# Peptides against a protein of PDB entry 6DSZ, part 50

Target 1, 361 residues: chain A of PDB entry 6DSZ
Amino acid sequence: NYVVTAQKPTAVNGCVTGHFTSAEDLNLLIAKNTRLEIYVVTAEGLRPVKEVGMYGKIAVMELFRPKGESKDLLFILTAKYNACILEYKQSGESIDIITRAHGNVQDRIGRPSETGIIGIIDPECRMIGLRLYDGLFKVIPLDRDNKELKAFNIRLEELHVIDVKFLYGCQAPTICFVYQDPQGRHVKTYEVSLREKEFNKGPWKQENVEAEASMVIAVPEPFGGAIIIGQESITYHNGDKYLAIAPPIIKQSTIVCHNRVDPNGSRYLLGDMEGRLFMLLLEKEEQMDGTVTLKDLRVELLGETSIAECLTYLDNGVVFVGSRLGDSQLVKLNVDSNEQGSYVVAMETFTNLGPIVDMCV

## One batch from the design tools (peptide; made by RFdiffusion4, then SolubleMPNN)

Design b1_p11_3_s3 (from b1_p11_3, 6 letters changed)
Fold by OpenDDE base, seed 5:
Structure b1_p11_3_s3 (fold): chain B 361 residues (1-361), chain A 11 residues (1-11)
Amino acid sequence: as target 1 above (361 residues)
Amino acid sequence: SLKVFDELAKK
């Protein structure tokens, strides 16, 4: 009887930063297949607090803070479409992860999207949006008293959504998405009506974006709008202002992940398929009326890391690099470059033992 | 220059 001690999964498939354990604690949450790891970020490094086994592979993991909550709640969706909202509860030394709400959001009919599961939360916590199937956008209303996550579908005319986000600063929940049709890739916005369970026309659209436009970043106020990341270009649009850059350095490898550094959306980390780490900078211009507008976009190469599946800025220039293909890392961003011109220093490395081949013999 | 970065985190 070879008890193959099932090695704990080490490949990271998601990470988020927020205030999950308390209002004051900075947490790093790491998804490793079916396992959720919860850390407190300290001056000394990552302190493990709790590990949680989930009922299936974690496909979406997002922190959100509804109005009147003192700390963040965690939304998880599994690859088998089990959704839950989790709360951290500590009572002395007893630590519990409480399921506030749960549900299965699988549809009997629908083509699973080839680009996988996308889950997003409205910045004002009005709803969760899910792109699970082609031609459907699933909405989960966020109601405080509902223990059962109920969802409904809205039909998307756009069958091939590449990426989708909720925009900031919108009176109604508004999505921005990249989609592909026979004419190329485009960006569109829709308002989501909870009442009518339909899409209304959004504030703007941009037809014929770069053919390899792959990611949408929702930009918070004061800028608002969205960033669209392509293979060759990075574009910003907010309905009134359009700006595009095509820095040659990003053409060398596909950008695959991003993370916001500043709450105001002035800086973003970008990771590519070669493990290069970039900073995207939004340069502001203050108008005479006190309005803030985007002046320019800039990309700077910071250095090289493990190939990121996910990135999250912690604090004090420390970044967690979650890797599926290699070792995950804590890295520090320095103001001054080293002798090799890198601004990145590895602080800690987390060994990835690779995929556990469950050989069911 | 990343120097612009440290000043923004302190505000």
Scores: peptide ipSAE 0.008, ipTM 0.520, DockQ to the pose 0.205; fails the geometry check
Fold by OpenDDE base, seed 2:
Structure b1_p11_3_s3 (fold): chain B 361 residues (1-361), chain A 11 residues (1-11)
Amino acid sequence: as target 1 above (361 residues)
Amino acid sequence: SLKVFDELAKK
């Protein structure tokens, strides 16, 4: 009997940062197929706390903090549509990951979207949104007392959604999404009514965005609105302000991931398919009335890393580069560039042994 | 540069 020691997955398919273990701890959570790894970020580096086996491949992993929670909760959706909300509890040396809520959100009817599963959380924690199937937006209302994740579907007229996010600073939960139709790619917003279980008209739309517009970034207040990332352009829109840049440097490779650096949305890390790491900067202008508006967008090349599947800014210029295709890395962002113009220094490398084909024999 | 932006973001 060859005990094939099932090699643990090493390819990273998601990462998030927040305060999951406590209100004070900064955590890095890493998804490696069916495995969740939980770290505490310390001055000495990443301290492993817990590894959790999930009942399937992690497709969505998001931290959120409902009103009156002292620390973040974790939403996970698997590729088989098992949803759960997890809480970390520690009592002395005993560490437990508690399921606060669970459910299966699979529909019997629907075409699974070709672009895969998208899961998003309203910044005010009113709902979770799921794009699982073409022409449907699934809503999971967030209720503290609800142990059973119940969902409902809202029909989307837009059948080919590319990416979707909840916007910040909206009275009602509002989604912003890129979609494709025969005329090209467009951006639209919808308000989500929990009461009526329908979409209402959102605050703005932008028709005929770049043909390869692929990502939506929701921008926090005071800016609000969204950033749309394309192959050739980066655009900002908040209903009142529109700004677009087309930096030649981003044309060379498709941007595939992003991470917000500053809580106010002033900086974002961007990673492309060549492993280039960029900083997107939102320059503010303070108006005489005390309002803050977007003055400009700027992109700076920071350097090269492993090809990121996900990026997470930790602290003190340290970034986790989660890679599926290569080795994951901890990198340091420096204030000054080296002789090659790079601001990036590799601190640690995590060997990727490639796809473990679970041969279920 | 990151430095210039950090100085601007702290204002």
Scores: peptide ipSAE 0.009, ipTM 0.573, DockQ to the pose 0.195
Fold by OpenDDE base, seed 4:
Structure b1_p11_3_s3 (fold): chain B 361 residues (1-361), chain A 11 residues (1-11)
Amino acid sequence: as target 1 above (361 residues)
Amino acid sequence: SLKVFDELAKK
């Protein structure tokens, strides 16, 4: 009996940071196909806490903190449409991952979207949104009083959604999305009515964005609004303010991932298909009335890493670079550049053995 | 439908 020690998956397909194990712990959660790895971020590095096998490839992994929870909960959606909400519970040395909610969110009718599964959580934890199928937006209400999460679909007129996020600072849950139609790519917003189970008109729209607009970043308060990332341009819009930049440096390779550095949304890491790491900076202008507006957008090249599938800023300038195609890395961002002009120093490299070829023996 | 498991109901 050759116990083929099934090599654990090493390719990273998602990562998130938050306070999952406790309110005080900073965690890094890494999705490697069907495997979830949970780390505590320490001054000494990443301390492994637990590994969890999931019933399918992790497609969505998001931390969220409902009102009155002391720590974050974890939402996972698999590629087979199995959804769960997980809680970390420790009792002495016993570590349990509790399933607080689970279900299958697959629909009998619908065309699976070509851009894959998108899962998003309202910043106020009112709902989870899922783009699974063209022309449908699935809502999972996050009501504490409801022991049964009744998912429902809202019809989207926009069939080709590229990316979608919930906006911050909205009275009602509001989505912002890039979609494509025969006229090009556009940005639109909708309010989501839980009561009526329908979309209402959102606060703003922007028609005819860049043809290759691919990502939406929801910007927290005080700025609010969204950043739209394309191949050639980065744009900001919040309904009142529009700003666009077209830094030549981003045209060289497609930006494929992002991560917010600052809680207030003043900085974002961007990774491209060549493994270049950028900082997107939002410059503030404080108005006399105390309102904060966006003054400018700036992009800076930090350095080069493995090709990021996902990025997660941890703390103290440390970034986890989750790679699917290459080795994942723990890197440090420095204030000063090295002799080569790089602000990035590799601290640790995690060997990617590639896809586990299921050798069907 | 998602089943919320009742561990929340004990508080």
Scores: peptide ipSAE 0.000, ipTM 0.440, DockQ to the pose 0.014
Fold by OpenDDE base, seed 3:
Structure b1_p11_3_s3 (fold): chain B 361 residues (1-361), chain A 11 residues (1-11)
Amino acid sequence: as target 1 above (361 residues)
Amino acid sequence: SLKVFDELAKK
């Protein structure tokens, strides 16, 4: 009996940081196919706390903190449309991952979107939004007392959604999305009515964005609005302010992932298909009325890493680079460049043994 | 000793 010790998956397909184990702990959570790894970020590095086997490939992994929770909860959606909300509980040395809520959100009808599963959480934790199928936006209302995740669909007129996020600072939950039609790519917003189970007109739209606009970043207050990342351009819009840049350096390779560095949305990490790591900076202007507006956008090349599938800023200039194609890394961002002009120093490398092909025999 | 996470130790 050769117990083929199935090698644990090493390719990273998602990562998030937050306060999952406690209010005070900084955690790194890593999705490796069906496996969730939970670390505490310490002065000595990453301390492993728990590994969790999931019932399917993790497609969405997001931390969120409902009002009155002391620590973050974890939303997971699998590629087979199993949704759960997880809570970390520790009692002495006993560690439990508790399922607070679960459900299957698969529809009997609908075309699965070619761009895959998108899952987003309202910043005020009113709902989860899911783009699973073309022409549908699924809403999971967040209710603390409900152990069964119930969802409903709202029809989208826009059949080809590229990316979608919830905006910050909105009275009602508001989505911002890039979509494609025969005229090109556009950005639109909708308010989501939980009561009426419909979309209302959102605060703004931007028609005819860059043809290869691929990502939406929701920007926290005080800026608000969204950043739209394209192949050639980066644009900001909040309804009142529009700004676009086209830095030549981003044309060399497609930006494929992003992560917010500052809680106020002043800086974002960007990773491209060549493993280049950038910082996107939002320069603020304080108005006479005390409002903060966007003055300018700029992009700085930090250096090179493994090709990122996901990025997450930890603390003290340390970034986790989650890679599917290469080795994952912990990297340090430095204020000063090295002799090669790089601000990035590799601290630790996590060997990727390649994709575990689930050969269903 | 790579005190790489010095800011985390102060909390």
Scores: peptide ipSAE 0.013, ipTM 0.507, DockQ to the pose 0.058

Design b1_p11_3_s4 (from b1_p11_3, 3 letters changed)
Fold by OpenDDE base, seed 3:
Parts: C-alpha cells; sequence; structure tokens
Structure b1_p11_3_s4 (fold): chain B 361 residues (1-361), chain A 11 residues (1-11)
C-alpha cells in the first residue's frame, strides 16, 4: 500500500489578515483549495499555528467581529455552498477550531453566476450577503444564538452583477454594486431591509461607468462611499463627491485584486495581471466644519511581485502576496526605491507546485 | 521617497 502522501495544495486562492487567534495576535489566514492555514505574524516572520481541512474548495473567506466579540470570527463559504462561522479557541497547548454556525445555502433554482461566488459581510455585522446566482442576492442574518445559518433571497433586477460590497457608515445595511446591462456598466446602491426581506432605494447611483469596471471597494469613514476600479479608470463616489482618474500606467494590465492598508481607507494595494503592485492613495481635505472629504486620488507603482490572486497588508510595510499562478511571497515595502526604482523587496518565497488535480481515479 | 510609507515602517 503506497500511501501516496497527497501533496498539500500550494496555490493560494484567498488570504485575509485579522485577529483570529486572540485579540492581540495578528494573523494571516491562507486558503489553498480545501486547506486553511493559520499563521501568527511575528517580527521573525510567519509562525504556523494550525491547518484546517475544509469540506470543499474555499470560495469565500472573511474575518468579521460581531459586537461584543473580543476577536474575529471567520466566515467560510465553499464552492459547494457550505457556509460556516468558525471560532479559534486555545486552552493551554490545545487548539480547537469551533464551528459556531453552519448551513448549506445552495438554491434548487437559479443560474450560477459566471463571475463566480461573491461573499460580503456588513461592516456592522448585521448580515452576510451572497451573490451566488444571477438575479438573486442571498442574505444570511447574523444571530449569535443561531447555530444554523438560515438564508433568504432578495430578487435583483440587475441580472449581471460584476462585483458587490457593503458600504460603511450606513444606518441600514447598504450594498454597492457594479452591474452590466445593454447600455453598459453602472453602479447602484440598495438598502437591505432584513425585516421586509426586500431592497429599498440606496443613497446614490452612477450610470455609465467605465465599460470594464470590475471591482468595488467600500471605503470606511470618514470618506465613506466606494471606489470603482476599471481597466482605464479609478473612480470614487459617496453620493456627494465624485472623482475619477485615468492614470496611463494602469491601462497596461488589468487590476485583479486589492487590499486596504489603512483602517481609515486612505491607502489600498492594487495588483494586476502582470504582477505589478500599486498603491492607491486617497488624498484628504479637511473642511472648516471638521468633515473629511476626498481631494484627489493618486496611483503609484511600487514594484513587481508574483501575480497576485489576493493581497493582504500585514504590518510594518510587509505584504503577503497570495499567488495561484506563481510562488506566493512575503514582500517588504520600502520608503526608498532600490537601484531599479522598485520599492518592493522579496523577503520570503513560497513555492507553488501547481494545481492539485483531484484525479478521481 | 514615496510618501506612501508613513511611520508604520519604523516599528
Amino acid sequence: as target 1 above (361 residues)
Amino acid sequence: SLDVFDELSKL
């Protein structure tokens, strides 16, 4: 009996940073197909804590902190629509990953969206939103006492949603999404009524955005609103302020991932299909009334990395570059450029041995 | 110098 030690997956398909193991620990969580790897970020590098096998390919992985929790919980959705909320517990040397809640959120009726599964969490932890099927938005109410994740659908008139996020600073949970219709791509907002299980009119919309607008970034307060990333342009809108830039440098390759650097949403990492790493900067203007408004947007090329599937800022200018196509990396961002004009230095490289094809023999 | 890295790099 040759126990073919099944090679562990090495291709990264998701990563997130937060406080999962404790309130004080900074964690890096990495999704590699069905495997979840949990690290503590230390001054010496990544310390492995736990590996978890999931019952399916991880499609969504998000950290969130419900009101009154001391540390983050982990939401996972698999490609087979198994949802769970996980909690880390440690008692001495004993480490347990506890399922707080679980459920299957698959619908019997619906066309799976061509752009795949999108999962988002309301910043105030009121609900989870899922775009699984065309013309449907699934809502999972977040209730602490409920071990069974129950979901309901709201009908979307917009059949071709490209990306969706929950906005910050909204009295009711509010989604912002890019969608495509016969006239082009547009941005719209809806308030989600948990009580009525319907959409209400959102605070704003933007018709006729860039034809290749592909990503929505929800911006925290004090700015609020959203960033819309296209192939040629980056736009900001919050209902009151609109601003667009078209930096020529982003036109060379499609931006495919992003990560917020600052808690206040002043900086974002952007990765493109050529492995270029950018910083998007939101320049603030303080008004006489103490309100902060967006003055300008700026994009700066930092350097080159492996082609990112996902990015996450850790701490002290260290970024994890999760790659599906190449080697994943820890990179350091420097204030000063090297001789080649790059602000990026590779610290560690994690060999990608390629996709594990589950050959069902 | 990229003003991109405020004081976060000094910890």
Scores: peptide ipSAE 0.018, ipTM 0.619, DockQ to the pose 0.158
Fold by OpenDDE base, seed 4:
Formats: structure tokens, C-alpha cells, sequence
Structure b1_p11_3_s4 (fold): chain B 361 residues (1-361), chain A 11 residues (1-11)
């Protein structure tokens, strides 16, 4: 009996940071197919806390903190549409991952979207939104006392959603999404009514964005609004302010992931298909009335890493580069460039052994 | 120097 020690997955398909183990701990959570790895970020590096096997490939992994929770909860959706909300609980040396709520959110009818599963959480923790199928937006209301994740669908007229996020600072839960129709790609917003289980008109729209607009970033207050990333351009819109840049450097390779550095949304890491790491900067203008507006957008090349599937800013200029195609990395961002003009220094490399070929023996 | 990182030390 060759115990084929089932090689643990090494390819990263998602990562998030937050306060999952405690209110004080900074955690890095890494999704590797069916495996969830939980780390505490320390001055000495990543301390492993627990590994969790999931009942399916992790498709969505998001941390969120409902009102009255002391630490973050973890939402996971699998590729088989199993949803759960997880809580970390420690009692002495005993570590438990508790399922606070679960459910299967699969529909009997629907075309699975070609761009895959999208899962998003309202910043005010009112709901989870899921784009699973073309022409449907699934809503999971967040209720503290509900152990069963109940979902309902709202019909989307827009069949080809490219990316979707919840906006910040909205009185009602509001989604912003890029979609494609025969006329091109567009950005639209909808308010989500939990009561009526329908969409209401959102605060703004932007028709005819860049043809290759692929990502939406929801920007926190004070800026609010969203960033739309394309192949050639980066645009900002909040209903009142529009700004677009077309830095030539981003045309060389497609930006494929992003991560917010600052809680206020002043900086974002961007990763492209060549492993280039960028910083997107939102420059502030303070008005005489105390309102903060976007003055400008800037993109800076930081350096090169492994091709990121996901990026997570940790602390003190340390970034986790989660790679599916290459080795994941822990990198340090420096204020000063090296002799090659790079601001990135690799601190640690995590070998990616590639896809576990289930050798059917 | 990328002024981008000067505020990173205050987190």
C-alpha cells in the first residue's frame, strides 16, 4: 500500500487579510483549491495557525465583520455552490472553526457564467451578493441569528456581467458592475431592495467604457465610488466626479488582480499577467467645505513578482503574492529603489508544485 | 523616492 501522501495543493487561488483569529491578530488566509490555510502575520513572518479542508474548491473567500462582532467572520463559497460563514474559536490550545451558517445556493435553472463565480459582501454587512448565473444576481441576507443561509434571486437585464462590487457609503446596498452588450462594455449601478427583492435605479452609470474593462474596485469613503480597470485605461467614477488615465505602462500586460493598501482607499496594488506589481494612487483634494475629492490617479511600477492570482497587503510594506501559475511570495515594498529601479524585494518564496495531477493509480 | 511609502510606516 503506497500511501501516496496526497501532496497538499500549492497553487493559490485566493487570499484575504483581516482579523479572523482575534480582533488584534492580523491574519492571512490562503485558499489552495479545497484547502484553507490560516496564518497570523507577525514581525517574524507568517505563523501557521490552522489548515481547514473544505468540501469543494474554494471559489469565493471574503472576510467581513457584522455589527456587534468583535472579529471578522469568513464567507466561503465553493465551486459546487456550498456557502458557509465560518467563525474562528479558540479555547486554550483547542482551535475550532465553527460553521455559523451554511447553505447550498445552486439554482436548478440558470446558465453558469463564463467568467466564473463572483461573490461580494456589502460593506455594511447587510447582504452577500453572488453572480453565479447569467441574468441572475443572488442575494443572501445577513442575519445574525440565522444558521441557514437563505438566498433569493433578482433578475439582471444585463446578461454578461464582467465584474461586480458593492459600493461604500450607500444608504441602501448598491452594486456597481461592468457588463457587456452588443454596443460594448458599460458600468451600471443598482440599489438592492431586500424588502421588495428587486433592483432599484442606482446613483450613476457610465456607458461605453473601455472595451476591455475587466475589474471594478469599490472605493471607501471619503472618495466613494468605483475604479474601473481596463487594458488601456483606469477610470474613477462616483456619480459626481469622473477621471480617467491611460498610462502606457499598463498596456504591456493585462492587470488581473488588485488589493487595497489603505483603509481609506488611497492606494491599491495591481498585478498583471507578466508579474509586474503596480501601485495605483488616488490623490486627494480637500475642498474648503471639508469634502474630499479625487484630484488625480497615478500608477507607479514597483517591480516584478510571480504572476499574481491574488495580492494581499499585510503590514509594514509586506505583501503576499498568491500565485496559481508560479511560486507564491512574501515581498517587501521599499521606499527606495534598488540599482535596477525595483521597489520590491522577495522575502520568502513558496514553491508551487503545480496542479495536483490526480494520478489515478 | 516614491512618496508612496512614507505613510506605510504609520500603520
Amino acid sequence: as target 1 above (361 residues)
Amino acid sequence: SLDVFDELSKL
Scores: peptide ipSAE 0.018, ipTM 0.635, DockQ to the pose 0.147
Fold by OpenDDE base, seed 1:
Structure b1_p11_3_s4 (fold): chain B 361 residues (1-361), chain A 11 residues (1-11)
Amino acid sequence: as target 1 above (361 residues)
Amino acid sequence: SLDVFDELSKL
């Protein structure tokens, strides 16, 4: 009996960093198709802790910390619309991944969106938002005692949403999204009323953004607002401040992923389709009243990596580059460039063996 | 030096 050990998936389709195993541990979580890998980040590198098989391809993977939790919880949505909230529990040497809540959030009606599944969590952990279908925004209220993930839909007038995030520092949960209509691409905001199960008018909008605007980054306080990334431009808007840059270097290849480096949103990693790694910098101006405003945006080329599907900053200038098309990497960011002008040094490379063909035997 | 990383070494 040849036990053909099915080769483990190696292509990365998502990664996230947070405090999942404990309040003190820094974790790297990696999604590889149906597999979740959990690591502890140490001074010596990545220590494997647990691997978990999921009942479907992981489409969304997000860490969040509800009020009164000592560590992060994990939200997962599969490509088959199975949602769960997971908790890590350790008792001595016994490690358990506990399902706190689960549900299927598939609708019987609706057109699946061409840009795929988007899942987002409110920074204040009031709700999860899902863009699964055109013209619908699904809301999962976050309740500590709810073991069954119940969702409702709110109608979106904007049928073609490109990307969506929850904003920081909003009294009510507020989404910011890029959408396309016959006139071009636009940015809009909506407040989400859990009570009335409807949208209210958001704090701001920006009509006629760049035609290829593809990503929204929610910026934490003190800046607030959002960054919109296009093919040719990067723009910031918070309702009061607008700033746009068009650095020629980003026009060479499409930016496809991003990750926040600083908790205050001063720096972001950007990855493009050529495997170039950039730093986006938000330069601050401190006002006499103690308010912090955006002075300028800057983009710096750091170096080259594998083509990132996802990026996550770990600690001490170490970045995980999750790749679907190539080998995933741990890279070190250096203050000084090498002889080739690169600030990136590969520390570890994880061989990608390509897609697992599920041969149904 | 990229002034970009001077604050990273203090975390």
Scores: peptide ipSAE 0.022, ipTM 0.687, DockQ to the pose 0.167
Fold by OpenDDE base, seed 2:
Structure b1_p11_3_s4 (fold): chain B 361 residues (1-361), chain A 11 residues (1-11)
Amino acid sequence: as target 1 above (361 residues)
Amino acid sequence: SLDVFDELSKL
């Protein structure tokens, strides 16, 4: 009897930060295939709190704080379309991960999207949005008293959605998405009517964005709007203001992940397919009326890391680099560059043993 | 120094 000690997965496929264990704790949550790892960020580093096995590969992992919750809840969707909302509870030394709500959101009819599963949460916690199938947007209403996650579909006319986010500061839940048609790639917005279960016209659109526009970043207030990341360009649009930059340095490799550094959306980390780490900066201009507008966009090369699948700014210039292809890292961002012009110093490396082939014998 | 981090030192 060869007890194949099932090696724990080491490849990271998602990470998020927030206040999951308590209102005060800063957490790092790491998805490694079917495993969720929960850490507390401390001055000494990452303290492991709990590991949780999921009934499938984690495809979506998002923290959110409904109105009147003291701490964040965790939404998870698996690759087999099992959805749950999890709460952390601790009583003395007893740690429990409680399922507040669950459901299966699989459709019997639909073509699974080639770009995979996208899951997003409205910043005001009114709904969860899911792009699972081409031409469908699934909505899960968020209700505190509902233990069963029920979803409905809204038809999307745009069959080839590249990325989608909920916008901030919208009276109704509003999505912003990049889509492709025969004419190229475009950005569009829709309001989501929970009552009527339909899309209404959104506040703005931008036709003919860069041909390889691949990511949408929703920008919080006071800026609002969205950032669109392409291969050659980074653009901002909020309905009233448009800005575009085409820094030559980003052309060398595709940006594949991002993470917001500042709560106000002034800075974002960007990671590319070569393991380069960038800072995207939103420069503000204060108008005479006290309104804040975006003045400019700037990109700075910080240094090199493992190829990020996900990035998470923690605190005090510490960043978690979650890698699928290489070793995950904790890195320190420094104010001053080294002799090579890098602002990045590796603090800790987490060995990736590669794909565990579960040979079920 | 990148002005990028001047606010990071205040956290």
Scores: peptide ipSAE 0.020, ipTM 0.676, DockQ to the pose 0.155

